# Peptides against a protein of PDB entry 3ESW, part 144

Target 1, 322 residues: chain A of PDB entry 3ESW
Amino acid sequence: NNIDFDSIAKMLLIKYKDFILSKFKKAAPVENIRFQNLVHTNQFAQGVLGQSQHLCTVYDNPSWHSIVLETLDLDLIYKNVDKEFAKDGHAEGENIYTDYLVKELLRYFKQDFFKWCNKPDCNHCGQNTSENMTPLGSQGPNGEESKFNCGTVEIYKCNRCGNITRFPRYNDPIKLLETRKGRCGEWCNLFTLILKSFGLDVRYVWNREDHVWCEYFSNFLNRWVHVDSCEQSFDQPYIYSINWNKKMSYCIAFGKDGVVDVSKRYILQNELPRDQIKEEDLKFLCQFITKRLRYSLNDDEIYQLACRDEQEQIELIRGKTQ

## One batch from the design tools (peptide; made by RFdiffusion4, then SolubleMPNN)

Design b2_p20_6_s1 (from b2_p20_6, 12 letters changed)
Fold by OpenDDE base, seed 1:
Structure b2_p20_6_s1 (fold): chain B 322 residues (1-322), chain A 20 residues (1-20)
Amino acid sequence: as target 1 above (322 residues)
Amino acid sequence: REELKKLVERLLKKIEEAEK
């Protein structure tokens, strides 16, 4: 009897698909109780949930995407992308074009568009006066600053003229298109929106040890790729642990389709104690939030994303064994 | 081929057990 291996393979794939889909069904009452208890009793879990409620959805705003695309020099960007893409002779197909786009956006953003702000310039003395600025502390936003999702305002005094300069820490990325300055938070916030505005699949990565960056899903590389706008870095997840010798405990990625612990990608050495939550509880939390984010998706979308998730998990495991 | 069949059957059984 010629075993119809094709028929068996089809049956296996159907059963596997059904099994995967079953994992994304509505949470059982026991899982809901576990989730509620976890976020109520564990501050780190509550923080991850709070961040997910904002970061997973805020960048999926078509009006913001339009404003971004109208603000950027698209002619310059695409000219540079086309130039770099032409060097490869198109041999690797259209998917590599997106990698060139992200690399150019990194260049454009850091070199042409946005500015790092350790200290603001004096509003009275003008440009290149930040050296004369003394920090006085932070305060709450005024009525105007509050319009742009400002949580804190850093206050500086000019040593030359004695005037006070305010540096609002705006969280509204549209306001950041105007101000065009900030630190890692403002850089990552606006750059995440920029990448999203080009229709890319993007995650915001939060590191507990006071840094933030992006990941983008490369169709060419068929994986999540590290992207740091501050560093103009593409696919260099090692820069923090190796180049900076940074000690880290947690890196959590927030995207529209899921929340993922990506610590294994970035924490290659000098790992700090992971004592904020039990590993199993963190895994459960990320999976639970991810399930909720996918409740509106169809079975095929859920299956495709689940397959992607599995490949990422395999990648993250293999990276530790090398 | 027989080994592959046994592997597939084992995988199918594991999936069925995990769904229960």
Scores: peptide ipSAE 0.015, ipTM 0.457, DockQ to the pose 0.445
Fold by OpenDDE base, seed 2:
Structure b2_p20_6_s1 (fold): chain B 322 residues (1-322), chain A 20 residues (1-20)
Amino acid sequence: as target 1 above (322 residues)
Amino acid sequence: REELKKLVERLLKKIEEAEK
């Protein structure tokens, strides 16, 4: 009895595909009730939902991508990418080229384009005067600042001239192309948009302990790669836990196709209590939001993404980034 | 769980090979 292993394999693959697709069908009434109860009763869940409603979709704006590409020195960027790609000499094709592109974008963004702003320069005294600035607190945006999705404005007084300088915390990444300054929030916000503008698969990673960064899906490495624009860091997920000795509880990745708890990639030591939500409820929440984000996708897209998700979950459990 | 992971990895690899 020659077991037609090929026929069995095909049948198993079909059944497996159907099983996977069944998980991404429209949520059952019971799941909707569970979701609604969770977001209404758990503040952390409400926060994750709120972030997902913004971060999962805001960067998928073709008009913004065009503005970004028109603003960046693409000639310089591609010249540098081509130069570094030529040095490696590896005929590894287009897939590795995107890794070089992301590395150059990290360099370009930090070295040539964007500025870290702990304190603003004095608007009256000019450049390199931030040392003379005293924080007075924060206030709401004025009428002009409010046009650019500004939540808060930090107020500084110059110790030299006594004038007030406003540092609006803009959330509009297009405004950040003009201002070209900020902290981790502004850096990550604009850099996420930049990466998306090159057609890359990118997630925004929120850490509960006041840091944010990106992940890029490398087709060459066939995994999500840590990317931190502030640090000019590529594939160094350990920098927070090990190099900074940072204590962390949650890292949540927000992308167009899903919300994923990526804490295991970044929290390698000094884990803080995960007491904001039950682990089962967080898992449910992320899966539920992910399911919603995929409702418009076809069966093949859903299946491919589900395979990618499973690969990532395996990676996160094995701790094999290196 | 580790055996299941290996099985899933093998299945995923076979899927990738079958899609090529």
Scores: peptide ipSAE 0.010, ipTM 0.484, DockQ to the pose 0.071
Fold by OpenDDE base, seed 5:
Structure b2_p20_6_s1 (fold): chain B 322 residues (1-322), chain A 20 residues (1-20)
Amino acid sequence: as target 1 above (322 residues)
Amino acid sequence: REELKKLVERLLKKIEEAEK
């Protein structure tokens, strides 16, 4: 019984490897036609494609990684990681160290490095003056702000001195290392780059209902782990649906190796209508983009990633995140 | 063993679904 099962398992692994490798070959003409038609006719599909063209590759910049590592207090970070790692002992293996690193980066980022900016302080009145700021609306960037991938500038008037303060919504994460303030967009953008700078497998998760966060692939837990820099949250995918009672329709994860619908991990209750695209078309879209992102990978890399994909799909179906 | 069995059963089911 054991020998037959092992033989069957080996044969299935070989057949599965060949099957997976066949799926990641160059797209057939029919798949290309389906893809082009989908992104041309469906606005949500076009949006997912547009996001993938940016978010899947922008953080894979070695120059940015160097700037990040030179900017962070690495001595403090590693001191704290080593301290927490030493408490649990080496019994859990070397892979748990990376989980401690991500937890410390969450702490360091929120407590020591970055600031939440609901309203900016008045440029004239100085620190702790945000309460005196009245929003006047938003406008396009000026010539200086445009250098840092700024799409929108929020304008505020100080009720005390009457001066105007600009809050540019920078998308350049290197500029965010200087400004060290923002909302969920700036937090997630820079924190994604920070995690990537440590050589981690990271995805940017976009929620249609105006929130964004990260996922980190834990080698210790052997799965994708929810990471929210705004909340200093590690492995708490339930916080949006349960703690916030947030209504959501779509959560899409964008990484260098793929685009994945992760809605099932985060949408536990109060699901909004998924009416933006057919479910089969969304699955096709994510798979097609993922295939394109993997075209340069070798057979072993493709196989390993496909095994991770299957494990994640099993996790998402079973609802066992913990 | 039970996890591997479940994985194998799922893989077989997916292969069968893809061959249709």
Scores: peptide ipSAE 0.009, ipTM 0.490, DockQ to the pose 0.734
Fold by OpenDDE base, seed 3:
Structure b2_p20_6_s1 (fold): chain B 322 residues (1-322), chain A 20 residues (1-20)
Amino acid sequence: as target 1 above (322 residues)
Amino acid sequence: REELKKLVERLLKKIEEAEK
């Protein structure tokens, strides 16, 4: 009795696909009630939901992508990518080109395009005067600053000329293309948009302990890859826990197709208490938001994304056992 | 969980092969 293993495999794949698709059907009334109760009673859940409503969709703006691509030196970028890609003789196939692109974008962004701003330069004294700036505190945006999604303005006094300089913390990434400066928030915000503008699958990673970075889905590596524009870092998820010895509790990734707790990728040691939400409730929350983000997708798209999700979950489980 | 992991890995490999 020659068991047709190919027929069995096909049948198993069909059944598995159907099973996966069944999980992404509209939420049952009980799940909706659980979700509503969770976001009304748990502040951390409210925060995750609020962030998802912004970060999961804000970067999917074709007009912004055009503005970004018009602003960047694409000739320089692609020249450098092509040069680095040619060195390995294409032995690893065409899919690796996107990894070279992301690496060059990291270089270009940090070295040529954007500036770290611990303190602003004095508006009166000019460039390289930040050392003379004393913080006076923070205030709300003025009428002009408010046009660019500014939540807070840091106020500085120049020790040399006595004038006040405002450092608005803009959340509008298009304004950041003009200002060309910021801290981790501005860096990650604009860099996320830049990566999205090249048609890449990108997530914004929020860490509760005051850092943010990106993840890019590498088709070559077939996984989510850590990307930190501030550090010019590619595939170094360990830098926070190991190199910085940073203590962390939560890392949440926000993308157009889902919200994922990626804490296991980045929190390798010095884990802080995860006391903001029950683990089961966080898992439920992320799954529920992810399910909502996928409601308009077809069965094939849902299935492909579900396969990607399972691969990631396997990876995240393995990382704790090494 | 390890058995489930192996099953998923096998399924994913087969999916990748079927998409080619």
Scores: peptide ipSAE 0.014, ipTM 0.494, DockQ to the pose 0.067; fails the geometry check

Design b2_p20_6_s2 (from b2_p20_6, 13 letters changed)
Fold by OpenDDE base, seed 2:
Structure b2_p20_6_s2 (fold): chain B 322 residues (1-322), chain A 20 residues (1-20)
Amino acid sequence: as target 1 above (322 residues)
Amino acid sequence: DDILKELVKKMLEKIKEAEK
């Protein structure tokens, strides 16, 4: 009896696909109850949910993408990408071009476009006066600042002229295209939008210990790649744990297609206690939110994403970037 | 779970190869 292994394989694949798809069907009543109980009883879970409601969707705005592309020096960017691609990229195939693009965007953003703002310059004294600025604290936005999703304004006094300078912490990334300055939050916010504007698969990574960065899905590398605009860093997930010796507990990635605990990619040493939520509840939460984000997708899209998810989980377990 | 994931990966690789 020649076991038709091909037919068995096909049947297994169909059954497996159906099994995977079954996980992404509408949540059962019991799952909804568990979810509601979790977000009502656990503050960390509520925080993750709240972030997902914003970060998973806010960057999928075509009008914002157009504004970004109109604002950037695309001629310079593509000139530099083409130059780097011409050196080595032809041997690796067309998919590597996007990696060169992201690397150039990192360069361009840090070197040519955006500025780190630890303290603002004095509005009266002009450029390079931040050294003269004394923090007075933070306050709520004024009427103008409030138009740009500003939750907090840092207040500084100039030691030289005595004038007050406001540093609004804008959350509107379009406003950041104008202001072109900020800290890790503003950098990551705008850079996430920039990457999305090029049609890339991007996630916003939130670290509980006051840092944020991006991940982009490289078709060339066939994995999620660490991207930090502040550091001009590409594929260096170790920089926080190893180079900075940073202590961390949670890294959560937020994308249009899912919420993923990526802590294993970045927390290589100096792990802080993960005591904010039970591991099984965090896993459930991320899966539940991910499931909701995929409700409108077709079976093939769901299956492709599920395959990507499993590959990522294998990567995270093995600790080796393939 | 890790063994299952590896099996799934191998299956997925085979699926990708079969779709080509």
Scores: peptide ipSAE 0.019, ipTM 0.580, DockQ to the pose 0.067
Fold by OpenDDE base, seed 5:
Structure b2_p20_6_s2 (fold): chain B 322 residues (1-322), chain A 20 residues (1-20)
Amino acid sequence: as target 1 above (322 residues)
Amino acid sequence: DDILKELVKKMLEKIKEAEK
């Protein structure tokens, strides 16, 4: 009996597609109850939900994309990308061009565009005066600062002139295009928007232990790639656990198409207790939010994304990105 | 390997169900 392997394969693919699509149907009443109970009883789950409501959709703003593209030196960026692509990219096909673009955007952002702000310069004394700044604490935004999604303002006193300098922690990425400074939060926020403005598939990664970064989906590498604008880092997920010896418990990625626990990609050693939520409940939560985010997608889009999800899960289990 | 194995297992189960 010559097993028609091709016929079996085709049948398997059809049944697999049907199975995948069935997972993305409207949530059953029992799933809704479980979800509601989880987010009302578990603070970590509530936090993940709250972040998803913002981070999964906020960057999908065409008007913001236009403002970004008008603000960046696109001529310089593309000149540099073309230069690097011309060296090595011709042999590897057009898909690698986006990797070169992301690498150049990392360079451009850190070297030419944005500034790290541990302490602000004194508004009175001028540039390079941050060393003279003493933190006095934090307060709420004033009337002007509140226009730019500012939740907190850090207050500093100049030891030289005695004047107060305000460092608003703006969450409006368009305001960050003007201010051109911040810490990991501002860096990641604006850089996420920048990447999205180029039409890239990007996730915002939140680490419970006070760091944030991006992931970019590389069509060339056919996987999610670690991207840290603060570090000018591309595809170095190990830098936190290994290079920094950072202890971490959770890394959660937020994108337009889903919420994913990516802890296994970044937590390679020095794992902190994962005691904020049951693993099964976290998995359920991420899947449930992802299902909601994909509710309006067609069957082909759902299928393609589900295939990508399965590939990522295999990658995360194998622990081999390289 | 566990996800792939589970997927293959589910596929095989579905094939068996379709042959019935």
Scores: peptide ipSAE 0.017, ipTM 0.514, DockQ to the pose 0.160
Fold by OpenDDE base, seed 3:
Structure b2_p20_6_s2 (fold): chain B 322 residues (1-322), chain A 20 residues (1-20)
Amino acid sequence: as target 1 above (322 residues)
Amino acid sequence: DDILKELVKKMLEKIKEAEK
């Protein structure tokens, strides 16, 4: 009895596609109850939901993309990309061009465009005066600062002139195009918008232990790639656990098409206890939010994204970047 | 579709090996 393995394979593929699509249909009443109970009873789950409501959609703003592209030196960027692509990229095909673009954007952003700010310069004394600045603490935004989604303002006193300098922590990335300074939060916020403005598939990665970075989906590498604007880093997910010896518990990626626990990509050693939520509940939460983000997509889009998700899960289990 | 085909093929191969 020759088992027609090809016929069985075709039937399994059809059933698998239908099964995948069934997971992304409208949530059952029991799933909605579980979700509501989880976000009302677990603070970490509530935090993930709150972040998803902002981070998954805020960067998909066409007006912001236009402002970004008008602000950046596109001639310089593309000149540099073309130059590097001409050296090594032609042999690898057209899909590698986007990797060169992201690498140049990392260079341009860190070297030419944005500045790290541990302490601000004194507004009165001018440039290179940050060494004279003493922190006095933080306060709420004033009326002007509040226009730019400012949650907190760091206050500094100049030891030389005695004047107060305010360092607003702006969350409006368009304001950051003007100020061109900040820490990891401002860097990641604006750089995420920059990458999105080039039409790239990008996620914002939140680490519970006070760091943030990006992931870019490389069509050339056919995977999510670590991108840190602060470090000018491309495809170096190990830098936190190994190079910094950082202890971490959770890394969660937020994108327009989903929320994913990416902890396994970045937490290679020095893992802190994952005690904020049950692993099953976190998995359910991320899947539920992802399902909601995909409600407007067609069956083909849902299926393609689901295949990409499964590939990522396999990579995360194997600990191998393909 | 090709990746799924390969996965299904590998699963079928494993099932075939387990039935031997």
Scores: peptide ipSAE 0.021, ipTM 0.539, DockQ to the pose 0.109
Fold by OpenDDE base, seed 1:
Structure b2_p20_6_s2 (fold): chain B 322 residues (1-322), chain A 20 residues (1-20)
Amino acid sequence: as target 1 above (322 residues)
Amino acid sequence: DDILKELVKKMLEKIKEAEK
């Protein structure tokens, strides 16, 4: 009996696709109840949900993408990318070009475009006066600052002239294109938008221990790649745990197509207690939010993303960023 | 689709080998 293995393979693929798609159908009433109970009873879950409502969608703004591309020195960026890409002699294929683009954007952003701001310069004394600034605390935004999604303004007094300088912590990334300064929050916020403006698949990674960075989906490497604009770092997920010896508990990635616990990628040692939520509940939460984010996608898009998700989960379990 | 096809092909090959 010549077993038509091709027919069996096709049948298995169809059944597997149907099985995967079934997981992304509308949530059952019991799942909705579990979700509602979780976000109402667990503060960490509520925080993840709140972040997802902003971070998963805010960067998908075509008008912002246009403004970004009009603001950046694209001629310089592409000149540098082309130069680095030419060194490889195209041996690795066209997909590697995007990796070079992200690496150049990291360089450009840190070296040419954006500034780290521990303390602002004195508005009266001018440039390179941050050393003379004493923090007085924080206050709410004024009427002008409030226009640019500012929740907090840090207040500094100049030790030399005695004048007050305001450092508004803007969350509007378009305003950050003007101000060109900030800390990890402003850096990651604007850099996430920049990467998105080039049509890249990007996630915002939130670490509970007061750091944030990006992930970029490399078509060349066929995986999510660590990207930290503050560190000009590409594919170095170990820098926090190993180089910084940082203790961490949670790293959560937020993208347009999903929310993923990526802690296993970054927490290689010095793991803090993961006591904010049950592991099963966190897994459920991320899956539930991801499912909601994909409700408008067609079956083929859902299936492709689900295959990507499974590959990432295998990577995260194996601990082999090979 | 190609990776899954390859996985299914490999699974089928293993099934063929086990039936031998």
Scores: peptide ipSAE 0.018, ipTM 0.514, DockQ to the pose 0.083

